# Ledger of designs, part 27: peptides against a protein of PDB entry 2QAS

Target 1, 120 residues: chain A of PDB entry 2QAS
Amino acid sequence: PPEDLMQYEAMAQDALRGVVKAALKKAAAPGGLPEPHHLYITFKTKAAGVSGPQDLLSKYPDEMTIVLQHQYWDLAPGETFFSVTLKFGGQPKRLSVPYAALTRFYDPSVQFALQFSAPE

## One batch from the design tools (peptide; made by RFdiffusion4, then SolubleMPNN)

Design b2_p13_2_s1 (from b2_p13_2, 4 letters changed)
Fold by OpenDDE base, seed 4:
Structure b2_p13_2_s1 (fold): chain B 120 residues (1-120), chain A 13 residues (1-13)
Amino acid sequence: as target 1 above (120 residues)
Amino acid sequence: MVVPPAAANEGQE
């Protein structure tokens, strides 16, 4: 196929990553997400900018999925990454994830799903 | 129906 010098696929991917950012901003607003909406987010753990406890990330050498529904705190959706406190094995831990690291977004309440290509 | 992947954190109970 002809060479795409415009990189349209990358543009489209970034636009759809904007949906995730917008959804997280809604989740971070007062009152949180409107029930029954909740979010499953999958990301590459070794992608640039991903930050979290070493012991946790070591358990997930490729990807890990987090869920934002009943137990999440201090959700901070920035322009290029979001951070959030979640419980793993009963222990609260802080994660910082660039939107560029995402590979999947899913809201089971309405079966809305997005998939992304991320650095491996 | 699409089933969500297993989450690493405690979030959906």
Scores: peptide ipSAE 0.510, ipTM 0.861, DockQ to the pose 0.566
Fold by OpenDDE base, seed 1:
Structure b2_p13_2_s1 (fold): chain B 120 residues (1-120), chain A 13 residues (1-13)
Amino acid sequence: as target 1 above (120 residues)
Amino acid sequence: MVVPPAAANEGQE
């Protein structure tokens, strides 16, 4: 097939990653997400820029899924990555995840799902 | 219907 010098698929992926960023910004706003919306986010744990507790990340050598519904704090959705405090085994832990590391986004309330290609 | 993936953290339905 002809070579795509425009890299349209990458552009489309970036646009869709923008949906995740926008959704997280809504979640971070006063009042949080409008019920019953909640977010499942899956990402490659070894992707560049991913940061979190070593013990936690070690349990998920490939991908990890987090949920933002009832227990999330200090959600900070930046332009290139977001950070959030979640509880794992009763312990609050901070995670920082670049949007580029995402592989899946899902909102069960309306069954909205997105999948992305991400570096391993 | 899409089944939600298992989340690592607490606070899910």
Scores: peptide ipSAE 0.506, ipTM 0.864, DockQ to the pose 0.542
Fold by OpenDDE base, seed 3:
Structure b2_p13_2_s1 (fold): chain B 120 residues (1-120), chain A 13 residues (1-13)
Amino acid sequence: as target 1 above (120 residues)
Amino acid sequence: MVVPPAAANEGQE
């Protein structure tokens, strides 16, 4: 088949990453997400820009999934990354994740799913 | 139906 010099698939991937950013901005707004919406976010833990406790990231050498539903605090969705405080084993920890590190996004309330290719 | 992935943090349904 002919070569895609426009790289449309990459453009589509970037646009879909924008969906995640927009969803997180909604989640960070006063009142949080409208029930029953909640978010499962999977990302490559070794991707550039990923930041968090070393012990936690070491436990998940490839991918890690977080859920934003009942226990999340100080969600800060920036233009290139988001940060959030979550509890792991009862301990609050801060994570910073670039949107480029994402591999999966899922809202089970409406069965909305996205998959992404993420560089390390 | 898509099954939710297992989350690392607390607070999942």
Scores: peptide ipSAE 0.509, ipTM 0.862, DockQ to the pose 0.551
Fold by OpenDDE base, seed 5:
Structure b2_p13_2_s1 (fold): chain B 120 residues (1-120), chain A 13 residues (1-13)
Amino acid sequence: as target 1 above (120 residues)
Amino acid sequence: MVVPPAAANEGQE
């Protein structure tokens, strides 16, 4: 087969990552997500740009999943990454995750799921 | 049926 110099598959992948960004922007808007929507986001903890408490990231050396439903604060969805404050063991911690680090997105309320390739 | 993955943080149902 001919070589795809346009890299359409990668373009499609990036477009789908845009869905996550858009969803997070909705979540960050006043009032938050419309019930019963909530988001499960999985990402590679060692991917470039991922930032958070070292102890937490060390606990999840490969992938980590977070949920945005009842307890999340200061969600800031940027253009290339998002940051959010979540509680782990009762302790609030800030995470910063590039969209490129994502491997899975899921909204169980409507069973909407996306999977992505991320840097290994 | 897709099963939700286990979340690390608090706040899930």
Scores: peptide ipSAE 0.508, ipTM 0.862, DockQ to the pose 0.558

Design b2_p13_2_s2 (from b2_p13_2, 5 letters changed)
Fold by OpenDDE base, seed 1:
Structure b2_p13_2_s2 (fold): chain B 120 residues (1-120), chain A 13 residues (1-13)
Amino acid sequence: as target 1 above (120 residues)
Amino acid sequence: PVVPPPAANEGQE
């Protein structure tokens, strides 16, 4: 097939990553997400820019999924990455995840799902 | 309905 010099698929992927960013911004706004919406986010733990406690990341050498529903704090959705405090084993931990590291986004309330290609 | 993947953190419904 002819070469796509416009790289449309990549542009489409980036646009869809924007959906995640927008959703997180809504989640971070006063009042949080409108019920019953909640978010499942999967990302590559070794992707550039991913930051978190070593013990946690070591437990998930490839990918890990986090859920933003009842227990999340200080959600800060930036332009290139978001950070959030979640509890793991009862302990609050801070995670910083670039949107580029995402591989899956899911909102069970409306069965909305997105898949992404991310760095290995 | 689609079953969500298991979350690492607490706070699931």
Scores: peptide ipSAE 0.555, ipTM 0.889, DockQ to the pose 0.546
Fold by OpenDDE base, seed 5:
Structure b2_p13_2_s2 (fold): chain B 120 residues (1-120), chain A 13 residues (1-13)
Amino acid sequence: as target 1 above (120 residues)
Amino acid sequence: PVVPPPAANEGQE
């Protein structure tokens, strides 16, 4: 097949990453997500830009999935990454995740799912 | 329905 010099697949992936960003912005708005919507986000823990507690990231050497439903605080969805405070083992931890590190996005309430290729 | 992978953090219903 002919070579795609436009890199349409990459453009499409970036556009879809925008869906995640938009969803997180809705989650960060006053009142949070409209019930019963909630988000499952999976990302590569060793991807460039990922930041969080060393002990936590060490526990998940490849991928980690977080859920934003009942216990999340200070969700800050930026243009290139989002940060959020979640509880792990009863302790609040801050995570910073670039959208480029994402591998999966899922909202069980409406069975909406997206998958992405991330650095590995 | 698709079952999500286990979440690392608390707060799942």
Scores: peptide ipSAE 0.556, ipTM 0.889, DockQ to the pose 0.552
Fold by OpenDDE base, seed 4:
Structure b2_p13_2_s2 (fold): chain B 120 residues (1-120), chain A 13 residues (1-13)
Amino acid sequence: as target 1 above (120 residues)
Amino acid sequence: PVVPPPAANEGQE
């Protein structure tokens, strides 16, 4: 196939990552997400910019999925990454995930799903 | 319906 010097696929992926960012901003707004909407987010744990407890990340050497529904705090959706406090094994932990590290986004309430290519 | 992968954190329905 001919060489794509425009890198359209990357542009499309970034545009779709914008959907995740927008959704998280809605989730972070007063009142949270409108029920029954909730989000499942999967990301590469070793991607550049991913930050969190070593013990936690060690359990997920490739990918990790988090859910934002009933227990999430201080969700801060920035322009390039989002951070959120979640409970793992009863312990609250802070995660910071660049949107570029995402591989999957899903809202079961309306069966809306997105998949992304992320660095290995 | 599509079932999401298991979430690592607590709080899922």
Scores: peptide ipSAE 0.560, ipTM 0.890, DockQ to the pose 0.549
Fold by OpenDDE base, seed 3:
Structure b2_p13_2_s2 (fold): chain B 120 residues (1-120), chain A 13 residues (1-13)
Amino acid sequence: as target 1 above (120 residues)
Amino acid sequence: PVVPPPAANEGQE
C-alpha cells in the first residue's frame, strides 16, 4: 500500500486518547460518573511519567489495570496526565498516569472499548 | 458481553 505521509493512524490515536481525557474530566466533576458508567483503565507501569508507590508498581512490571467505580478519590485529570487516589489492599495510594501510557480503556456499562500503543 | 480485565484496586463491581 502507498506510504502514509500524513500519519493518519497516529492522529486518530491522539484523538482517541482525547476521549479518555474527556471521560475522566466527566468522572472528576461533582457527582462523578452517571450510573452505571464506570471505567477500566490499563497502562504501562514503566512508561515515562508514571508515578506511584514502588511496591505497587513492582508488583505489576508490565501493565496494570485500575477501575474507577466505587472507590476513587481526588481524581485530577490534567492535560497530559491524570492522578487519582485508590485503595490497594485497604491502603489508599496516589497514582499519576500520563495519557500516553494508556493501552486500554473500557466502560462495561455500554461496552465501549479503546486500545492504544504506549511506549515502555 | 465483554468481560473487563481484572483491576488492581478495590472498588470493582
Scores: peptide ipSAE 0.555, ipTM 0.888, DockQ to the pose 0.546

Design b2_p13_2_s3 (from b2_p13_2, 4 letters changed)
Fold by OpenDDE base, seed 3:
Structure b2_p13_2_s3 (fold): chain B 120 residues (1-120), chain A 13 residues (1-13)
Amino acid sequence: as target 1 above (120 residues)
Amino acid sequence: TVVPPPAANEGQE
């Protein structure tokens, strides 16, 4: 096939990452996500910009999936990354994840799924 | 139907 000098696939991927950012902004708004919507987010734990407890990240050397449904606090969706407080083993911990580190986004309520390529 | 991946944190349905 002809060489794509426009890099349309990369453009499309960036646009789709924008969907995740927009969804998180909705989740961060007062009242949270409208039920029954909830989000499963998978990301590369070793990607540049990923920040969190060392013990937690060490437990997930490649990818980690988090769920934003019943127990999430202080969700702060920035322009390049989002941060959120979640409970792991009963302990609240803060995570910061760049959108570029994402590999999967899923909302089971409407079976909406996205997949991304993320640098390690 | 698609099964969601297992989440590391608490609060999963």
Scores: peptide ipSAE 0.557, ipTM 0.888, DockQ to the pose 0.551
Fold by OpenDDE base, seed 1:
Structure b2_p13_2_s3 (fold): chain B 120 residues (1-120), chain A 13 residues (1-13)
Amino acid sequence: as target 1 above (120 residues)
Amino acid sequence: TVVPPPAANEGQE
């Protein structure tokens, strides 16, 4: 097939990553997400820019999924990455995840799902 | 209905 010099698929992927960013911004706004919406986010733990506790990330050498529903704090959705405090084993921990590291986004309330290619 | 993947953190429905 002819070579796509415009790289449309990549542009489309980036646009869809924008959906995640927008959703997180809504989640971070006063009042949080409108019920019953909640978010499952999967990302590559070894992707560039991913930051979090060593003990936690070590448990998930490839990917891990987090859920933003009832227990999340200080959600800060930036332009290139978001950070959030979640509880793991009863302990609050801070995670910083670039949108580029995402591999899956899911909102069970409306069965909305997105898949992404991310760095290994 | 799609089953969500298991989340690492607490706070699931």
Scores: peptide ipSAE 0.558, ipTM 0.889, DockQ to the pose 0.549
Fold by OpenDDE base, seed 4:
Structure b2_p13_2_s3 (fold): chain B 120 residues (1-120), chain A 13 residues (1-13)
Amino acid sequence: as target 1 above (120 residues)
Amino acid sequence: TVVPPPAANEGQE
């Protein structure tokens, strides 16, 4: 196939990552997400910019999925990454995830799904 | 129906 010097696939992926960012901004707004919407987010734990407790990340050497529904706090959706406090084994922990690290986004309430290519 | 992968954190329904 001919060489794509425009890198259209990357542009499309970034545009779709924008959907995740927008959804998280809605989730962070007063009142949270409108029920029954909730979000499942999967990301590469070793991707550049991913930050969190060592013990937690060690359990997920490749990918990790988090859910934003009933137990999430201080969701802060920035322009390049989002951070959120979640409970793991009863312990609240802070995660910071760049949108570029995402591999999957899913809202079961309306069966809306997105998949992304992320660095290994 | 698509089932999401298991979430690592608590709070899923």
Scores: peptide ipSAE 0.562, ipTM 0.891, DockQ to the pose 0.550
Fold by OpenDDE base, seed 5:
Structure b2_p13_2_s3 (fold): chain B 120 residues (1-120), chain A 13 residues (1-13)
Amino acid sequence: as target 1 above (120 residues)
Amino acid sequence: TVVPPPAANEGQE
């Protein structure tokens, strides 16, 4: 097959990453997500730009999945990454995750799912 | 239906 010099797949992936960003912005808005919407986000913990507690990240050497439903605070969806405070083992921890590190996005309420290729 | 993978954090219904 002919070579794609336009890199359409990459452009499509970036566009879809935009969906995640937009969803998180809705989640960060006053009132949060409209029930019963909630988000499951999976990302590569060793991807460039990922930041969080060393002990936590060490527990998940490859991928980690977080859920944004009942217990999340200070969600800050930036243009290239988002940060959020979640509880792990009863302790609040701050995570910073670049959208480029994502491998999966899922909203069970409407069975909406996206998968992405991330640095490996 | 698709079952989500286990979440690391608390807060899942």
Scores: peptide ipSAE 0.559, ipTM 0.889, DockQ to the pose 0.555

Design b2_p13_2_s4 (from b2_p13_2, 5 letters changed)
Fold by OpenDDE base, seed 1:
Structure b2_p13_2_s4 (fold): chain B 120 residues (1-120), chain A 13 residues (1-13)
Amino acid sequence: as target 1 above (120 residues)
Amino acid sequence: VVVPPPAANEGQE
């Protein structure tokens, strides 16, 4: 097939990553997400820019999924990455995840799902 | 119906 010099698929993927960013911004706004919306986010733990506690990341060498529903704090959705405090085993921990590291986004309330290609 | 993957953190429905 002819070479796509415009790289449309990549542009489309980036646009869809924008959906995640927008959703997180809504989640971070006063009042949080409108019920019953909640978000499942999966990302590559070894992707560039991902940061968090070593013990946690070591437990998930490839990917891990987090849920933003009832227990999330200080959600800060930036332009290139978001950070959030979640509880793991009862302990609050801070995660920082670039949108580029995402591989899946899902909102069960409306069965909205997105899949992404991310760095290995 | 899509089943979400298991979340690592607490706070699921």
Scores: peptide ipSAE 0.546, ipTM 0.887, DockQ to the pose 0.554
Fold by OpenDDE base, seed 5:
Structure b2_p13_2_s4 (fold): chain B 120 residues (1-120), chain A 13 residues (1-13)
Amino acid sequence: as target 1 above (120 residues)
Amino acid sequence: VVVPPPAANEGQE
């Protein structure tokens, strides 16, 4: 097959990453997500730009999945990454995750799912 | 039906 010099697949992936960003912005808005919507986000923990507690990230050497439903605070969806405070083992921890590190996005309420290729 | 993987954090219904 002919070579795609336009890199359409990459452009499409970036566009879809925009969906995640938009969803998180809705989640961060006053009142949060409209029930019963909630988000499952999976990302590569060793991807460039991922930041969080060393002990936590060490527990998940490859991928980690977080859920944004009942217990999330200070969700800050930036243009290239988002940060959020979640509880792990009863302790609040701050995570910073670039959208480029994502491998999966899922909203069970409407069975909406997206998958992404991330650095590994 | 797609089942999400276990979440690391608390807060799942």
Scores: peptide ipSAE 0.545, ipTM 0.886, DockQ to the pose 0.560
Fold by OpenDDE base, seed 4:
Formats: C-alpha cells, structure tokens, sequence
Structure b2_p13_2_s4 (fold): chain B 120 residues (1-120), chain A 13 residues (1-13)
C-alpha cells in the first residue's frame, strides 16, 4: 500500500481520544454522569506518563481496566491526561493516565465502545 | 452484548 505521509490513522485515533476526554469532563462536572451512564477505561500500565502506586501497577504488567460508576473521587480530566482516586482492596489510590495510554473505552449503558492503539 | 473486562477498582455495578 502507498505510504501515508499524512498519518490519518493517528489523527483519527486522537480525535476519538477526544471523545474520552469529553466524557470524563462530563463525569467530573457537578452531579457526575447522568444515570445510567458509567465508564470502563482500559490502558497500558507501562505507557509513558502513567502514574500510580507501585504495588497496584505491578499486579497489571500490561493493561488495567478501571470503572467510573459509584466509587470515584476527585476526577480531574486535564488536556493530556486525567487523574482520579479509586479504591483498590479497600484502599483509596490516585491514578494518573494519559489519554495516549488508553486502549479501550466503554459505556455499557448504551453499549458505546472505542478501541485505541497504544504503545507496548 | 459486549462485556467489558473486569475492573480493578471497586464501585462497579
């Protein structure tokens, strides 16, 4: 196939990552997400910029999925990454995830799904 | 129906 010097696939992926960012901004707004909407987010734990407790990340050497529904706090959706406090084994922990690290986004309430290519 | 992978954190329904 001919060489794509425009890198259209990357542009499309970034545009779709924008959907995740927008959704998280809605989730962070007063009142949170409108029920029954909730979000499942999967990301590469070793991707550049991913930050969190060592013990937690060690359990997920490749990918990790988090859910934003009933137990999430201080969701802060930035322009390049989002951070959120979640409970793991009863312990609140802070995660910071660049949108570029995402591999999957899903809202079961309306069966809306997105998949992304992320660095290994 | 698409089923998401298990979430690592608590709070899912």
Amino acid sequence: as target 1 above (120 residues)
Amino acid sequence: VVVPPPAANEGQE
Scores: peptide ipSAE 0.545, ipTM 0.887, DockQ to the pose 0.555
Fold by OpenDDE base, seed 3:
Structure b2_p13_2_s4 (fold): chain B 120 residues (1-120), chain A 13 residues (1-13)
Amino acid sequence: as target 1 above (120 residues)
Amino acid sequence: VVVPPPAANEGQE
């Protein structure tokens, strides 16, 4: 096939990452996500910019999936990354994840799924 | 039907 000098696939991927950012902004708004919507987010734990407890990240050397449904606090969706407080083993911990580190996004309520390529 | 991956944190349905 002809060489794509426009890099349309990359453009499309960036646009789709924008969907995740927009969804998180909705989740961060007062009242949270409208039920029954909830989000499963998978990301590369070793990607540049990923920040969190060392013990937690060490437990997931490649990818980690988090769920934003019943127990999430202080969700802060920035322009390049989002941060959120979640409970792991009963302990609240803060995570910061760049959108570029994402590999999967899923909302089971409407079976909406996205997949991304992320740098390791 | 797509099955969601297991989440690391609490609060999963």
Scores: peptide ipSAE 0.540, ipTM 0.885, DockQ to the pose 0.557

Design b2_p13_3_s1 (from b2_p13_3, 5 letters changed)
Fold by OpenDDE base, seed 3:
Structure b2_p13_3_s1 (fold): chain B 120 residues (1-120), chain A 13 residues (1-13)
Amino acid sequence: as target 1 above (120 residues)
Amino acid sequence: AAAEAARDSFYVP
């Protein structure tokens, strides 16, 4: 097949990453997500720009999924990454994840899912 | 995926 010099597939993936960003911005707004919507966000823990509790990231060297439903605070969705406070072992910790590090986005309430390729 | 703990908000695929 002919070569795609425009890299349309990559453009499409970036556009879909925009869906995640938009969803997180809705989640960060006053009142949070409209019930029963909640988010499962999977990302590569070793991806560039990922930061968080070193013990946690070391424990899960490949990828992990965070759940934004009942136990999250101070969600801050930026333009290139988002940060959020989550509890690990009962202790609140700050986690920062670039959108480029995402591998999966899922909202079980409406069974909406997106999958992305992320750097190794 | 399973939750690490009931009080935590993360899972491992």
Scores: peptide ipSAE 0.117, ipTM 0.695, DockQ to the pose 0.345
Fold by OpenDDE base, seed 5:
Structure b2_p13_3_s1 (fold): chain B 120 residues (1-120), chain A 13 residues (1-13)
Amino acid sequence: as target 1 above (120 residues)
Amino acid sequence: AAAEAARDSFYVP
């Protein structure tokens, strides 16, 4: 097949990362997500800009999925990354994830899924 | 929903 010099797929993925950002902004708004919507967000744990519990990130050096349903607090979706407080091992910890680090977004309530390519 | 533990909000697929 012909070589895509326009990199349309990358453009599309960047656009779709905007969906994740928008969804998180909705989740962060007063009242949170309308039930039963909830989010599974998968990201590369070693991607640039990712920060979180060292023990957890070390335990899962490739990628991990966080669930935003009932056990999350202070979700702060910025323009390039979002941060959220989650419980890891029962302890609340702050996690910061750039949208560029995402590899999957899923809302089981409506079976809406997005998949992304993230740098290794 | 699904997490490594009921008290946690994460898992590794």
Scores: peptide ipSAE 0.095, ipTM 0.684, DockQ to the pose 0.376
Fold by OpenDDE base, seed 4:
Structure b2_p13_3_s1 (fold): chain B 120 residues (1-120), chain A 13 residues (1-13)
Amino acid sequence: as target 1 above (120 residues)
Amino acid sequence: AAAEAARDSFYVP
């Protein structure tokens, strides 16, 4: 098949990552997400730009999913990455995740799902 | 799927 020099697939992926960014910005706004919406976000833990507690990332060397519903704080959705405080073993930990590291986005309340190609 | 622990907000897919 002919070579796609426009890289349309990558452009489409980036556009869809914009949906995640927009959803997180809604979640970070005063009042949070409208009930019953909540988010499951999966990402590659070893992707460039991912940062968090060593013990957590070591336990999940490939991918992990975070749940933004009842136990998350100080969600800060930037333009290239977002950060959020979650509980690990009952203790609060800060995570920072680039949108480029995402592999899955899911909102169970309306069964809306997105999948992405992410770094190794 | 559920969180790894009762009060945790993450797990392995």
Scores: peptide ipSAE 0.099, ipTM 0.681, DockQ to the pose 0.335
Fold by OpenDDE base, seed 1:
Structure b2_p13_3_s1 (fold): chain B 120 residues (1-120), chain A 13 residues (1-13)
Amino acid sequence: as target 1 above (120 residues)
Amino acid sequence: AAAEAARDSFYVP
């Protein structure tokens, strides 16, 4: 079959990653997400740029899902990655995740889901 | 999946 030298699928994937970024920016805005919207974000824990509690990342060497609903603070959605404070083991820890590391995005309130291919 | 702990905000896919 013909080779896609334009890499359209990758472009589409990146565009969809933009949805996550936009959603997080809405979540970070004053007032937060409009209820009942909340986000489940899955990412590769070993992906380049991922930063967080070493004990947690070691425990989940492949993927993990974070929930942004009631227990999150200082959400900072940047252009290439977002950071947020979450509780792990009852302790607040800072997590930084590049959008490129995402593998799944889900908003149960409206059953909106996205899946992505992420780097190792 | 369920959260590891009620007060924590993470899950295993």
Scores: peptide ipSAE 0.103, ipTM 0.689, DockQ to the pose 0.327

Design b2_p13_3_s2 (from b2_p13_3, 8 letters changed)
Fold by OpenDDE base, seed 1:
Structure b2_p13_3_s2 (fold): chain B 120 residues (1-120), chain A 13 residues (1-13)
Amino acid sequence: as target 1 above (120 residues)
Amino acid sequence: SSALANRDSFYVE
């Protein structure tokens, strides 16, 4: 097969990462996500740019899934990464996750799912 | 399978 010098698949995947960014921006807006929408976000914990508490990241050495539904604070969806405060074991912790680190996005309310390849 | 982390955020019946 001919070589795709345009790398269209990568472009498409990047565009789909943009869907996650846009969804998070909606979630960060006043009033949050419209009910019943909520977000499952899976990411590689060792990916470049991932930041969070040592104990938390050590607990999930490969990837972890966070849920943005009822309990999240200070969601800040930037252009290359988002940060958010979540409770883990009742303790609030700050995570910063580059969109490039994502491996899965899911909104069960409408069964919308995306999958991504992330850096190892 | 992915490990769910922030369980306090989940919907609970």
Scores: peptide ipSAE 0.255, ipTM 0.780, DockQ to the pose 0.155
Fold by OpenDDE base, seed 2:
Parts: structure tokens; C-alpha cells; sequence
Structure b2_p13_3_s2 (fold): chain B 120 residues (1-120), chain A 13 residues (1-13)
């Protein structure tokens, strides 16, 4: 097959990452997500820009999935990354995750799923 | 592999 010098697949992936960002912005708006929508977000814990408690990230050396449904606080979806406070083992902890670190996005309420290739 | 982390926030069947 001919060489794709335009890197269309990468462009498409970036566009789809925009969907996640937009969804998170909806989730962060007053009133939160419209029911019954909720978000499963999977990301590479060692990806550049991922930040959080060392013990938590060490517990999940490859990937971890967070769920934004019943309990999430101070969701802040920026332009390149989002941050959110979640409870892990009953303890609130803050995570910061670049959109580029995402590997999966899923809203089971409408069975909408996206998969991404994230650099290691 | 991925693991569900904030388990208090959702129901796992």
C-alpha cells in the first residue's frame, strides 16, 4: 500500500479524542451528565503527563479505568488534559490525565465506544 | 490489561 504522508489515521484519532474532551465538558457542566449517561475512561498510567498519587499509579502499572457516574468531584476538562477527584478505596484522590493517554472511552448507556492507540 | 479503579463510584456486576 502507498505511504500515507498525510497521516490521516492520526488526524482521525485526534478528532475522536476531541469527542472525549467534549463529553467530559458536558460532564463537568452544572447538573452533570444527563441520565443515564456515564463514562468509562481507560488510560495508560505511565503515559507522559499522567499525574496522581504514587501509590495509586503504582498499583496500576499499565492501564486503569475510571468511571464517572455516581461519584466524581471537581472535574476539570482542559484543552490537553482533564483532572478529576475520585474515591479509591474510600479515599478521595485527584488524577490528571492527558487526552493523549487515553486508550478507551465508553458510555454504556448508549453503547458508544472509542478506542485509541496511546504512545508508551 | 485495564482494571476498574474507583469501584465505589459504580456497580460491577
Amino acid sequence: as target 1 above (120 residues)
Amino acid sequence: SSALANRDSFYVE
Scores: peptide ipSAE 0.250, ipTM 0.784, DockQ to the pose 0.164
Fold by OpenDDE base, seed 3:
Order: structure tokens, then sequence, then C-alpha cells
Structure b2_p13_3_s2 (fold): chain B 120 residues (1-120), chain A 13 residues (1-13)
């Protein structure tokens, strides 16, 4: 097939990353997500810009999935990354994840799923 | 691998 010099697939991927950003902004609003919506977010832990406790990231050397439903605090969805406080083993920890590091987004309540290719 | 991390943060029946 002809070479796509416009890189439409990359544009589409960026647009879909925007969906995740928008969803997180809804989750960060007062009152949180409208029930029963909740978010499963999977990302590459070694991707550039990923930040968090060393012990946590070491436990998940490739990918990890976080869930935003009942227990999340100070969700801050920025333009290039989001940060959130979650409990891991009962301990609150701060995690910062660039949208570019995402590999999967899923809302089971409506079975809405997105998949992304993340940087190596 | 999509290992769930904050397991006590969501409900699974």
Amino acid sequence: as target 1 above (120 residues)
Amino acid sequence: SSALANRDSFYVE
C-alpha cells in the first residue's frame, strides 16, 4: 500500500490519548466519576517520565495496572501526565504517569477499552 | 502483563 506521509495512525493514537486525559479530568472533578464508572489504567513502568516509589516500581518492572474507583486521592490530570495518590499494601503513595506511557485504558462499567503502543 | 497494583482500591465480587 502507499506510504502514509501524513502519519494518520499516529494522529489517531494521540487523539485517543486525549480521551484518557479527558476521562481523568472528569475523575478529578468534585464528586469523582459518576457511578458505576471506574478506570483501569495500564502503563509501562520504565517509560520516560514515570515516577513513583522505587520499591513499587521495582515490584512491577514491565507494566502495572492501577484502578481508580474507591480509593484515590489528589488526582491531578495535567496536559502531558497525570499524578495520583493510591494505597499500595495499605500505604499511600504518589504516582506520576505520562499519557505516552499508557498501554491500556478500560472502563468495565460500559466495556470501553483503548490500547496504545508505549515507548520502549 | 497487566498486574493489578492497588487491589484494595476497587470492588470485585
Scores: peptide ipSAE 0.244, ipTM 0.780, DockQ to the pose 0.137
Fold by OpenDDE base, seed 4:
Structure b2_p13_3_s2 (fold): chain B 120 residues (1-120), chain A 13 residues (1-13)
Amino acid sequence: as target 1 above (120 residues)
Amino acid sequence: SSALANRDSFYVE
């Protein structure tokens, strides 16, 4: 097939990352997500801009999945990244994840799934 | 395949 010089797939992926951003903004609103909606978010832990506790990220050298359901705090969905406080082993920890680092988004309540290519 | 991290927030059977 002919070469796609427009890079439409990448543009589509970026547009779909906007869905994740919008969903997180809903999750950050007062009252949180409407039940039973909850979010599984997978991202590359070594992607540029990912930050969090070193010990935590070291446990997941490739990618990790976080769940926004029962316990999440101070969700701050920015324009290029989101940050959130989650409990890992009972301890609250802050993560910051660029949308560009995402590889998977899933809401089991309605079986809505998105997959993304992210930098290695 | 992907490791689930914040287990306090969800149940995995």
Scores: peptide ipSAE 0.239, ipTM 0.776, DockQ to the pose 0.157

